# Peptides against a protein of PDB entry 5CWW: the designs that were tried, part 38

Target 1, 194 residues: chain A of PDB entry 5CWW
Amino acid sequence: VPKLQGPFDFDLNPEDEQDDEVELKDIYVIGEKPRVADLMRGEEEELEMMKEDQHNGLSLNIICLLSTSGQVKICLDIDGVEAQWLPPRSKNKRLFAPPPEPPSLLTFQTFDTLKPAEVTPDGWPMFSEDATSPYSFYVTHPAGITYISLTPWVFRLESELQSDSEAGTEFRIDLLAKGQGSERDRIFTQTRTQ

## One batch from the design tools (peptide; aimed at target 1 L12 P14 F111)

Design b2_p25_8 (made by RFdiffusion4)
Pose (drawn by RFdiffusion4):
Structure b2_p25_8 (pose): chain A 174 residues (1-35, 56-194), chain P 25 residues (1-25)
Amino acid sequence: VPKLQGPFDFDLNPEDEQDDEVELKDIYVIGEKPRNGLSLNIICLLSTSGQVKICLDIDGVEAQWLPPRSKNKRLFAPPPEPPSLLTFQTFDTLKPAEVTPDGWPMFSEDATSPYSFYVTHPAGITYISLTPWVFRLESELQSDSEAGTEFRIDLLAKGQGSERDRIFTQTRTQ
Amino acid sequence: SEKPIDKTKLAEKLADLVNKRKAER
């Protein structure tokens, strides 16, 4: 039985989130690819409100177990800092009028690319893609350049990143 | 709509990762 890791702290998490934004209904993870795509796990979170949050596993989740009984507890040991994910982007997929209080939006994988996926909700369906943004970040991670890292990363962070488009809307039908 | 985010802090976090990976090489 491996150690239960969490609750993960969302670095740069949006402040003043509403109840239906904090409450989660689905999770979709795009695993890191071997060193084609991003060498990081991408953790996608779907709220009751239809809010989608894109998080990056900067630290890297790895194998962990609780300590053996052989280990003696040390008083002057530092407290274990909680695990962390980097909140890259957060966006709505529903208008306020489309949010149902007990709605169960769902993630679905795209057959052609793991970096594209769908959100389904009684209000409609939404296509989402993280490309090419994830490729641009991977190229910088593999960059052969001696310098310019901070400069190039600033442009990527200023990039709009993921793209999202509604493909279907259900009208006056719950 | 999208939630606001501190782009400078985000960029710093990403730059740290890139610099770490470059140092490994």

Design b2_p25_8_s1 (made by RFdiffusion4, then SolubleMPNN; from b2_p25_8, 7 letters changed)
Fold by OpenDDE base, seed 2:
Structure b2_p25_8_s1 (fold): chain B 194 residues (1-194), chain A 25 residues (1-25)
Amino acid sequence: as target 1 above (194 residues)
Amino acid sequence: SEAPLDVEELAKKLAELVNKRKAER
């Protein structure tokens, strides 16, 4: 029985992570690229700007989870649940709609941004966006700042999602899974003044 | 330490996702 532990249903978790052991502090969502067909209903000017900004984003939502210990979990929304993750501010609680089933998340990668010695009870890591890239972000903590980029794998995954060919797809997906190719760089470390 | 994911299961799930998305087009 998949234990629905938490606000999300995880289709795949790390073998060593019990969902109950990871205290989450922050969530960062990278929305899916709008489908061209949906864009064709938008203003022509927005379509031209999106053609020039051919940032071929992923056709999946990415959910990044951040623990108190600075562990980042990168998850893919495999159900393609529209970005209703924000509690509907709509006063019309359809009291009678069954609560939407929590979307199933596929854990793509998990990694630490803090060393064990940097983790403090009073130190909270937080996500921060990178204004220069939709697939890059920062984890900020009193001990330091870590840059994270999903770019190395996002475009490759999207290429497979959009491919009409089955040839070599399995092999390339296997390489994606093995590579876990998120870039991670500690760009700043706070020197403890002793 | 990076918590080890079952890479084989991940690859399988990604393949299922890709195939599902291709079938929906």
Scores: peptide ipSAE 0.554, ipTM 0.910, DockQ to the pose 0.687
OpenDDE base, seeds 1, 3, 4, 5: peptide ipSAE 0.552, 0.550, 0.550, 0.551; ipTM 0.911, 0.910, 0.911, 0.912

Design b2_p25_8_s2 (made by RFdiffusion4, then SolubleMPNN; from b2_p25_8 with K3A I5L K7L T8E E12K)
Fold by OpenDDE base, seed 2:
Order: structure tokens, then C-alpha cells, then sequence
Structure b2_p25_8_s2 (fold): chain B 194 residues (1-194), chain A 25 residues (1-25)
């Protein structure tokens, strides 16, 4: 039985990556787009704003994990576990509910935001949101800032999830998997004043 | 070196996910 070594069960992990080897420092969660049926119970005004904001988000939660070394792991919540990832602040520890099984995460992509020479014991990378896009964010570190956008693949994946056609789905998904289409751009680098 | 993902396995899992979601509609 593979010992679930970590707070998350990874359904797919890099072959060379042992879960124990990656020290995580930060987590960034992009919540799934609410289903239109659930929105129909909300205020009519919020529905109109969401129609105008045709940002068809992904119907899956995305969990981004950041290591001490500046490695970003993009994971998909395939089980669709409701956003209970925050430890329930509810004082009612239902002591008798079996702990919810940790959601299975599908590792979609892994990449580095720091060069090996930029990694320092005292340097902690952190996530920060992009206020202009729900599927874009920054990794900030004393050595620099990296912009990340999931937009290039998120909308394509959602299109497949919402498609009624099976024709060509496998091919397009294969292209998505192989393309590893997250945008990554180092927008700022701290020049070490020698 | 970025640890390579098994992209074939990834594609299969994504396909399974898509098919599951389609069957639930």
C-alpha cells in the first residue's frame, strides 16, 4: 500500500519526485467555477455580471503547491471535493466522522520559478494573486517575481469537460497534457548588488 | 532538472476525468 506521504493524495506525481523530498511552503487554490444551476439560486444581478464576465472558468478546483526551492506544482482536484481545504474552523469537531479522505490531486504540471543559484535557506517563495485574472498569479521571492498564467490550457480543458461530443476529445486532451501550456515569465529579477 | 511527468498517464487520467464528467450530465 503506497503510504500516502503528505497532506494530499497525488494520483499522478513525477516519477523522480518522492512526496517526502519536496518541502512545501505555500498553497494557492483557484476555486471551481460555480455551476449555472447553483447560480440560478443566487441573486439575478450576480448572474448578469457573470454572463458579461464570460470568463468561463474551469469546473475543477486547481491547487498550486510551492516548494522551498521555488518549484510550482499545478494540481487538479479530480474528486471535486468542496472547498473544505481550509481546516474547518468549526469548533464542532465531529469527533466521530471519519476524517474526510484527502482529495486525490492530479499533477498537471511542475516547473521551477527559481534558478538553483537563487535558492537560499532564508529565501521563501510565496504565491500572490493577480487581481486581473482568476487563473493568473505570481510567485514572489527575494531573487525575483515570476508571473504564471494557467489561461492557455484552462479554457481548453473546460471546453472538453463541457463538450457533448466524444469526437477528437482524446486527441485534444493528449495535446493538452503534452503541451504543458502554463505561461511562465520572470517579470522581475533582483540584481545582487555585489 | 524538472522531474518529468508521465504525460501518457496524465493524458489518460484527464480523458477519464472528462468522460466521467460527461457521463454525470
Amino acid sequence: as target 1 above (194 residues)
Amino acid sequence: SEAPLDLEKLAKKLADLVNKRKAER
Scores: peptide ipSAE 0.549, ipTM 0.909, DockQ to the pose 0.642
OpenDDE base, seeds 1, 3, 4, 5: peptide ipSAE 0.547, 0.544, 0.546, 0.547; ipTM 0.910, 0.909, 0.910, 0.911

Design b2_p25_8_s3 (made by RFdiffusion4, then SolubleMPNN; from b2_p25_8, 9 letters changed)
Fold by OpenDDE base, seed 2:
Structure b2_p25_8_s3 (fold): chain B 194 residues (1-194), chain A 25 residues (1-25)
Amino acid sequence: as target 1 above (194 residues)
Amino acid sequence: SEAPLDLKKLAEKLAKLVKEEKAKR
């Protein structure tokens, strides 16, 4: 029986990382871009705003995981499980529906937001949104704030997903994998007043 | 030390994902 290690099934993990070794504290979900066909059922005004905001988002959900140590794991939802990741607030526990299989996540990138000396037992990192971009967010911790942007690779991946041609796709994907192009910037560091 | 991903496996899985998503259209 494959032991489903953890709340998520990871299709790819770091070679040196066991799922059991990383204590997760927070999750940040970036929902997939709504399909134009689904938008056509919405208000015409919302469609115009989305056309002007040509932020062509990714057609896949992105799941960001944050450990107690400030490690960020950026994952792609490969099963395309609709935004049911929020525990269904529906009072109707269909007691008899098999628990939805945890979606399979493809780990795209892993990086640290804290130095080892900044990690404390009482300090918990948390995600917060960037109101200016759906693909940017912050990791906040008592030691500091780190800005993260997925924009550099998200648009490139989306371009491959939307391309009708397979020509050069493998090469460009290899470059995406090697580049791991998330932007990371420590925008604030708390100076320990000794 | 950032635990390195197997970038080859990542590329293969991304390529598969892209192919599968295109086939759903």
Scores: peptide ipSAE 0.535, ipTM 0.908, DockQ to the pose 0.637
OpenDDE base, seeds 1, 3, 4, 5: peptide ipSAE 0.533, 0.532, 0.534, 0.534; ipTM 0.909, 0.909, 0.909, 0.909

Design b2_p25_8_s4 (made by RFdiffusion4, then SolubleMPNN; from b2_p25_8, 9 letters changed)
Fold by OpenDDE base, seed 5:
Structure b2_p25_8_s4 (fold): chain B 194 residues (1-194), chain A 25 residues (1-25)
Amino acid sequence: as target 1 above (194 residues)
Amino acid sequence: SEAPLDLEKLAAKLAALARRRKAER
């Protein structure tokens, strides 16, 4: 039986954002691209097709959270949360290992998709996928639709994670963190028919 | 308003991840 995972702790939450203040409405997960080493156990033909795609993904899960206010939080699974199975009920009184520390998510970026005047108590923002890109998605709200793309930073981060060189990695990562390079574009705005 | 993250800590954690990934290879 799969074990229910959670709650998650959020690492590097904004100091002004309390976890209790943000009502979450939706979650969008972008699964990690399989590492080449993990694919070496599969059929060789799938490996060749994925080699072309290997440059096009992050070797980390991305968890996007959406609040009632249309705030998007982009989190990275640094620890690599794997699907846990319930341990077999071994009757042996193994000493209560302390419950494993809840997995933490690293907050990478937070941004709004709605203007303050567009936020409504009854608003229900939702994620939807972009079928053309695994790292792009939409936020749909009654006020409008926002396109989001993580591509500007995802490939750059993966390049640093895959680089054998330590030279300049810290500097480039610092620039990446400061750049917060997610693309955000309001593609549709609902006109209030007066 | 985008709530400010501790970007220095973020960078440090990502750098630590990069170092870990290099050490695992």
Scores: peptide ipSAE 0.553, ipTM 0.910, DockQ to the pose 0.724
OpenDDE base, seeds 1, 2, 3, 4: peptide ipSAE 0.551, 0.550, 0.551, 0.550; ipTM 0.908, 0.908, 0.909, 0.908; seeds 2, 4 fail the geometry check

## One batch from the design tools (peptide; aimed at target 1 D112)

Design b2_p26_1_s2 (made by RFdiffusion4, then SolubleMPNN; its pose is not in this set)
Fold by OpenDDE base, seed 3:
Structure b2_p26_1_s2 (fold): chain B 194 residues (1-194), chain A 26 residues (1-26)
Amino acid sequence: as target 1 above (194 residues)
Amino acid sequence: DPKRQRVLEALKKALEKLKKKVERLE
């Protein structure tokens, strides 16, 4: 029997999150791409070609959460949430193993897609995919459509994850964290015909 | 992979130091 997983804990969740921003309406998951090292276990020659493909996806799962207010939370699955099965009912002694720590997601970025005046109680923001990129998507709301791209940081993060060099990693990661993060662009705003 | 783990720990540490807030629109 598959074990129900969740709720997830959010590490480094923003402290200024408001109550109305916590109610989730949608989830968008970007699955991890296979590690280059795992792909190369057969053909050394293809390794050089794959390094040139700037489009190597992140070797981590990304979980995007959307609130009723249009707030997006970008989370990284650092722990690698694996499918857990219920342990077989072995009759043996209740080794009260400390309850396994709930799976945690690392909050990378949190941002709004709606202005305060656009937030409505009956609003229905939704994720929609970008067919051209696995790391880009849209948030649709009656008030407008916002384009989101994770590409500005995903590539850099993956580069560090694949790097054999420890030199400068901390510095580059610090720069990545301090950067602008995800691209956010309102591509359409519904004009209220007065 | 210990190397990957170090990168992820560095990221966690960097984000923790920044204490990023919600990026709100006006």
Scores: peptide ipSAE 0.599, ipTM 0.948, DockQ to the pose 0.885
OpenDDE base, seeds 1, 2, 4, 5: peptide ipSAE 0.595, 0.594, 0.596, 0.596; ipTM 0.947, 0.947, 0.947, 0.947; seed 1 fails the geometry check

Design b2_p26_2 (made by RFdiffusion4)
Pose (drawn by RFdiffusion4):
Formats: C-alpha cells, structure tokens, sequence
Structure b2_p26_2 (pose): chain A 174 residues (1-35, 56-194), chain P 26 residues (1-26)
C-alpha cells in the first residue's frame, strides 16, 4: 500500500472560488511522456460549474510509502510540506445560465491525441486542446540554448495556451 | 537538471507576475 499523497496544494490557485468551482466532478490526467509530448504530468480538473483547471506536476509525483516502525520520530524534524501542483490555467466551459446545481460534467479523451479532450454536460459539449502549447514548453525544457530561458518562458506564459471551442449546445432540454 | 529546474522556476514566476484570472463566459 503506497502512501496517500495529498491533499495537493494548488499553487497560484484562483482566489475567491465559488462553491460550484471548488467542488470537483471529474479528473483527467495526461501522464508525462518518456524523454512525443510534455515531460510533465498534466492534471485536469472539472468542477460542477463546468470550470476546467489545467495543473502541471512541477515537482513530479513519485513512489512513496509511509515510514517503517523502525524509524524513530524526531522532534526537531520539520513539518512535512504538503504536495503541490502548479495551476497553469483556469477557464469556464459553461455560461452562468447553463450551470446546473447538481450537474455532472465529464471528461473524455480524444482518440488522436492525449493532449486534446472533451467536456460533456447537459448544456453541451466542448473540445479542448493543450497543443501546441505543451510542445513549446517541452522544447524549452530540452533547449540547447545557453541563455534566454527567462525571456522565452515569459512569452510562453503570456501565450494563450490551450484552445477551447464549443461543438454542440443543447437548447431548452435538460 | 539545472536547466530544467531554471525553466520551471521561471515559468512559475512568469505566471505569478501575470496574476491570471479565470477565463469567463458571459
């Protein structure tokens, strides 16, 4: 039995989130690829409101177990800082009028790319893609350049990143 | 990897400076 890791702290998490934004209904994870795609896990979170949050596993989740009984507790040991994810982007997929209080939106994988996926909700269906943004970040991680890292990363963070488009809308039908 | 760590740190700092808001739909 491995150690339960969490609750993960969301670094740079949007402040003043509403109840239907904090409440989660689905989770979709794009695993890191071997060193084609991003060498990081991408954790995608779907709220009741249809809000989607894209998080990056900067620290890297790895194998971990609770300590053996052989280990003696040390008083002057530092408290274990909680695990962390970096909140890259957060966006709505529903208008306020489309949000149902007990709605169960769902993630679906795209057959052609793990960096594209769908959100399904009684209000409609939405296509989402993280490309090419995830490729641009991976190229910078593999960059052969001696300098310019902070400069190039600033442009990437200013980039709009993921793209989202509604493909279907259900009208006056619950 | 020192380069990788620098890149990820720079990303975090860039995002913090942008103080990004939730992308809403009207």
Amino acid sequence: VPKLQGPFDFDLNPEDEQDDEVELKDIYVIGEKPRNGLSLNIICLLSTSGQVKICLDIDGVEAQWLPPRSKNKRLFAPPPEPPSLLTFQTFDTLKPAEVTPDGWPMFSEDATSPYSFYVTHPAGITYISLTPWVFRLESELQSDSEAGTEFRIDLLAKGQGSERDRIFTQTRTQ
Amino acid sequence: DAHREKTLKALKEALERLNRKVERLS

Design b2_p26_2_s1 (made by RFdiffusion4, then SolubleMPNN; from b2_p26_2, 8 letters changed)
Fold by OpenDDE base, seed 1:
Structure b2_p26_2_s1 (fold): chain B 194 residues (1-194), chain A 26 residues (1-26)
Amino acid sequence: as target 1 above (194 residues)
Amino acid sequence: DEKRKKVLEALKKALEKLNRKVERLE
C-alpha cells in the first residue's frame, strides 16, 4: 500500500498569499529526468541521440499547484521525495521512529493566471499537458486559457546541476532566480457577450 | 552529489534574497 505523503511544507512561500489562494484545485507533476551522467553508463549510441535532443529534462521533480483563484505555484523537490510504501504489516511494534520531518518543497515561483475580475467563487481551473513539451502546460478556466512554459529556466538550472565547474555557479543561479521565470501567455479569453 | 547540493543551496539562497511576491495580473 502506498504511504500517504504530505502535508508538504513549502519553503520560501510568498508572504502576500491571500486566504482564497490557499484552496488548491489541481496538481500537476513533472517527474525528474535521469541525469546525463547516469545515462552515460549505458550504450554510446544513446549518448549521441541525447546530444541532439538538447532538451535534457530537469533532474528534479517539479510540483505545480493550482488554486481556486487561478494562482499557480511552481515548486521544486530538492530533497528528492521518493515514493514510500507502507511497511508490510509485520506485527513487530517497531518503535515509532520520530515521524520523519515532513517533506519540504522549494517554492520557485508563484503567479496568477486570472485577473481579479475573472476570479469567480465557483471557478474551477484545471491543468492540462502540452503534448509538444514536457515542461509546458495549460491552465484552463471558464474565463480563459493560459499557456505556461518552464523552459526559460529549467534548461539553465539543469545546466548548473550538471556542470563540472563550480566557477560562476552562484552568479548564474542568482541571475536565474532574478529572471522572469516561467513564461505565461493568455492564449484565449472568453469574451462576455454582453 | 556535492556539486549538485551546492547548486541547490545557492538556488535557495538566491530565492531567499528575493522579495517573494505573487506575480499578479492587472
Scores: peptide ipSAE 0.605, ipTM 0.947, DockQ to the pose 0.862
OpenDDE base, seeds 2, 3, 4, 5: peptide ipSAE 0.603, 0.605, 0.604, 0.604; ipTM 0.947, 0.947, 0.947, 0.947; seeds 2, 3, 4, 5 fail the geometry check

Design b2_p26_4 (made by RFdiffusion4)
Pose (drawn by RFdiffusion4):
Structure b2_p26_4 (pose): chain A 174 residues (1-35, 56-194), chain P 26 residues (1-26)
Amino acid sequence: VPKLQGPFDFDLNPEDEQDDEVELKDIYVIGEKPRNGLSLNIICLLSTSGQVKICLDIDGVEAQWLPPRSKNKRLFAPPPEPPSLLTFQTFDTLKPAEVTPDGWPMFSEDATSPYSFYVTHPAGITYISLTPWVFRLESELQSDSEAGTEFRIDLLAKGQGSERDRIFTQTRTQ
Amino acid sequence: SRTETLEALKTALRKHHESRIDKTAP
């Protein structure tokens, strides 16, 4: 039985989130690829409101177990800092009028690319893609350049990143 | 180099944080 890791602290998490934004209904994870795509796990979170949050596993989740009984507790040991994810982007997929209080939006994988996926909700369906942004970040991680890292990363963070488009809307039908 | 890139990314995201939150549906 491996150690339960969490609750993960969302670094740069949006402040003043509403109840239907904090409440989660689905989770979709795009695993890191071997060193084609991003060498990081991408953790996608779907809220009741239809809000989607794209998080990057900067620290890297790895194998962990609780300590053996052989280990003696040390008083002057530092407290274990909680695990962390980097909140890259957060966006709505529903208008306020489309949000149902007990709605169950769902993630779906795209057959052609793991960096594309769908959100399904009684109010409609939405296509989402993280490309090419995830490729641009991977290229910088593999960059052969001696300098310019902070400069290039600033442009990438400024980049709009993921793209989203509604493909279907259900009208007056719950 | 990788650690530097990831630290730079975190700093850049902090700088561009308000643009990373979007309340507009498609």

Design b2_p26_4_s1 (made by RFdiffusion4, then SolubleMPNN; from b2_p26_4, 9 letters changed)
Fold by OpenDDE base, seed 1:
Structure b2_p26_4_s1 (fold): chain B 194 residues (1-194), chain A 26 residues (1-26)
Amino acid sequence: as target 1 above (194 residues)
Amino acid sequence: KRQQVLDALKKALEKHRESRIDRTAP
């Protein structure tokens, strides 16, 4: 049985938003892609088919959080939280291992998908997947649908994570952090029939 | 190397924290 992971510690939360003040409604998880170095330990034949797919994913888990107000928080699992299994019911391991430090999530970006006038008490935003891309998804709400893509920064971040060169890394990462980050487009707006 | 990238990312996101929050909806 998989162990429920959490609570998560959030690094770099907005100063004005205590985690307790944001009512979360939905969570969307994008699982990490295996690192090229980890794949190279496998059988050679699977390596050729995966080569095209290997360069297209992030080697970090991404956790997207959605509030009642339509705010999206994009978080990165920088600690590499491996799937923890419930310890087998062996009666005797009373070893009080200190509780593992709660996994830390790094807040990469926070943005709104709804205008203040679109936020309603009965209107709950929800995530939905994009079947065409693992790094794209939608936020659906009665007021409209917003398309989100992480592709603009995911590839650049993974390139740095896989790079053997330390030269210019700090500069390129600084540029990545300064950038707009995720693509965000309203693809549908509900026309209020007057 | 990977940890150095992650440390650099954390530092950069801390430095640019305010610019990583967009309170405008499309």
Scores: peptide ipSAE 0.639, ipTM 0.960, DockQ to the pose 0.853; fails the geometry check
OpenDDE base, seeds 2, 3, 4, 5: peptide ipSAE 0.638, 0.638, 0.639, 0.638; ipTM 0.960, 0.960, 0.960, 0.960; seeds 2, 3, 4, 5 fail the geometry check

Design b2_p26_4_s2 (made by RFdiffusion4, then SolubleMPNN; from b2_p26_4, 8 letters changed)
Fold by OpenDDE base, seed 5:
Structure b2_p26_4_s2 (fold): chain B 194 residues (1-194), chain A 26 residues (1-26)
Amino acid sequence: as target 1 above (194 residues)
Amino acid sequence: KRDEVLQALKKALKKHRESRIDRTAP
């Protein structure tokens, strides 16, 4: 029987936002790419085809959260939440195992896709995939469509995660955190017919 | 190594938390 996962704790949420204050409308998950080290245990033939695609992936799950106001939160699954099955009923009920701590998501970036004047009670933003890129997607709303790309930072973060050298990691990660982060472009705006 | 990178990331994101929030819509 699959175990229900969650709730998730959100690390580094905006200080002005309590988790309970943001009404979530949609979730978009970008699954982790397999790590090269994990692939090296597979058959040689699968290794060659996967090498080319691996250079553009992140070895962390990305969880994108969309609020009713069009706020997007980009979160990283640091704990590596895998599909958990209920442990086989071991006859020894060690009754007192503390409940496992809920998995934590690290908030990488938060941004708005709608202007305050575009937010309507009946408006519903939704995620949609970009078929051309696993790390790009759209937020669609009656007011407009916003393109989002995680590519500016995903590659850099993965490069650090795969680096054999600790030298300069803290500095490069600091630069990554200071950077603009995700690309965000409004590709369509609905003309308000006056 | 991976854990160290993730800890560094957490530290950096905490340090730059305000800059990781963009309240402007494109």
Scores: peptide ipSAE 0.634, ipTM 0.959, DockQ to the pose 0.852; fails the geometry check
OpenDDE base, seeds 1, 2, 3, 4: peptide ipSAE 0.633, 0.633, 0.633, 0.633; ipTM 0.959, 0.959, 0.959, 0.959; seeds 1, 2, 3, 4 fail the geometry check

Design b2_p26_4_s3 (made by RFdiffusion4, then SolubleMPNN; from b2_p26_4, 10 letters changed)
Fold by OpenDDE base, seed 5:
Structure b2_p26_4_s3 (fold): chain B 194 residues (1-194), chain A 26 residues (1-26)
Amino acid sequence: as target 1 above (194 residues)
Amino acid sequence: KRQKVLEALKKALEKHRESRINREAP
């Protein structure tokens, strides 16, 4: 039987924004790409085809959260939430295993896709995939469509995660955290026909 | 190694927390 996962704890939420204040409307999950080490256990032929694709992914799940106000939160699953199955009912329920700590999501970035004047009670934003890139997507709202790309940081982060050397990692990670983060582009705005 | 990168990331994101929030829509 599958185990229900969650709740998730959010690390590094905006100071002024308790998660309880943000009404979530949609969730978009970008699954982790297989790690090179995990692929090395496969047949050599599968290894060659996957090598080209390996350079283009993050070995962490990305969880994008969308609020009713058009706020997007980009979170990283740093704990590696895998599909969990309920342990077989072994009769010796050691009754007293402490509940496993909830998995933590690391908030990488938070940004708005709607202007305050565009937020309407009946207008809800939604995620949609970009068929051309696994790390790009759209936020669609009646007021407009915003393109989002995670590519500016995903590859850099993965390079650090796959690095055999810790030399300069802290510095490069600091630069990554200082950077603009995700690309955002309003590709369509609904003109209010006055 | 991976865990150290993640800890460094967590630390860096905490350090730059304010800059990781953009309240201006494009």
Scores: peptide ipSAE 0.632, ipTM 0.958, DockQ to the pose 0.848; fails the geometry check
OpenDDE base, seeds 1, 2, 3, 4: peptide ipSAE 0.632, 0.629, 0.631, 0.630; ipTM 0.958, 0.958, 0.958, 0.958; seeds 1, 2, 3, 4 fail the geometry check

Design b2_p26_4_s4 (made by RFdiffusion4, then SolubleMPNN; from b2_p26_4, 8 letters changed)
Fold by OpenDDE base, seed 5:
Structure b2_p26_4_s4 (fold): chain B 194 residues (1-194), chain A 26 residues (1-26)
Amino acid sequence: as target 1 above (194 residues)
Amino acid sequence: KREEVLQALKKALEKHRESRIDHTAP
């Protein structure tokens, strides 16, 4: 029987936003790409085809959270949430292992997709995938559609995660954290007929 | 190494926390 996962702890939430104050409307998960080291344990034939696609993935799950106000929070699963199965009912009263600590999500970026005037009580922002890119998606709302791309930072972060050298890592990571982060573009705005 | 990168990332994101929040909508 699969174990229900969660709750998640959120690290680096906005200071003014307690998790309890943000009504989540939708969740979009981008699954991790397998690490090169994990693929090297497979058969040689699978190695060649996967090498080309590996350069464009992150070896961390990305969890995107969307609020009713159109705020997006991009989170990284740094603990690597794996599918957990309920332990087999061992007949022996093994000491209850302490409940595993809830996995932590690292907030990478938070941004709005709606202007304050576009937020409505009945608004229903939703994620939708981009079929052309695993690291791009849309936020759809009656007021408009916003394109989001994680590509500006995903590759750089993965490059650091796969690097054999610690030299300059702290500096490059600092630059990554200072950067603009995710790309956002409003591709459609609903014209309010006055 | 991976853990060190993740710790560096956590530290950097904490340091730049305010700049990682953008209340401007495109």
Scores: peptide ipSAE 0.629, ipTM 0.958, DockQ to the pose 0.846; fails the geometry check
OpenDDE base, seeds 1, 2, 3, 4: peptide ipSAE 0.629, 0.629, 0.629, 0.629; ipTM 0.958, 0.958, 0.958, 0.958; seeds 1, 2, 3, 4 fail the geometry check

Design b2_p26_5 (made by RFdiffusion4)
Pose (drawn by RFdiffusion4):
Structure b2_p26_5 (pose): chain A 174 residues (1-35, 56-194), chain P 26 residues (1-26)
Amino acid sequence: VPKLQGPFDFDLNPEDEQDDEVELKDIYVIGEKPRNGLSLNIICLLSTSGQVKICLDIDGVEAQWLPPRSKNKRLFAPPPEPPSLLTFQTFDTLKPAEVTPDGWPMFSEDATSPYSFYVTHPAGITYISLTPWVFRLESELQSDSEAGTEFRIDLLAKGQGSERDRIFTQTRTQ
Amino acid sequence: TERLPDREKLAEKLAALAKKRKAERE
């Protein structure tokens, strides 16, 4: 039985989130690819409101177990800092009028690319893609350049990143 | 609606990662 890791602290998490934004209904994870795509796990979170949050696993989740009984507890040991994810982007997929209090939006994988996926909700369906943004970040991680890292990263963070488009809307039908 | 993160802090975190990965490859 491996150690339960969490609750993960969302670095740069949006402040003043509403109840239907904090409440989660689905989770979709795009695993890191071997060193084609991003060498990081991408953790996608779907809220009751239809809000989608794209998080990057900067630290890297790895194998962990609780300590053996052989280990003696040390008083002057530092407290274990909680695990962390980097909140890259957060966006709505529903208008306020489309949010149902007890709605169960769902993630679905795209057959052609793991960096594209769908959100399904009684209000409609939405296509989402993280490309090419995830490729631009991976290229910078593999960059052969001696300098310019902070400069190039600043442009990427200023980039709009993921793209999202509604493909279907259900009208006056719950 | 979209909630934009503090882009300067975000860039710093990403830049730290990129520098770490470059150093590993060296």

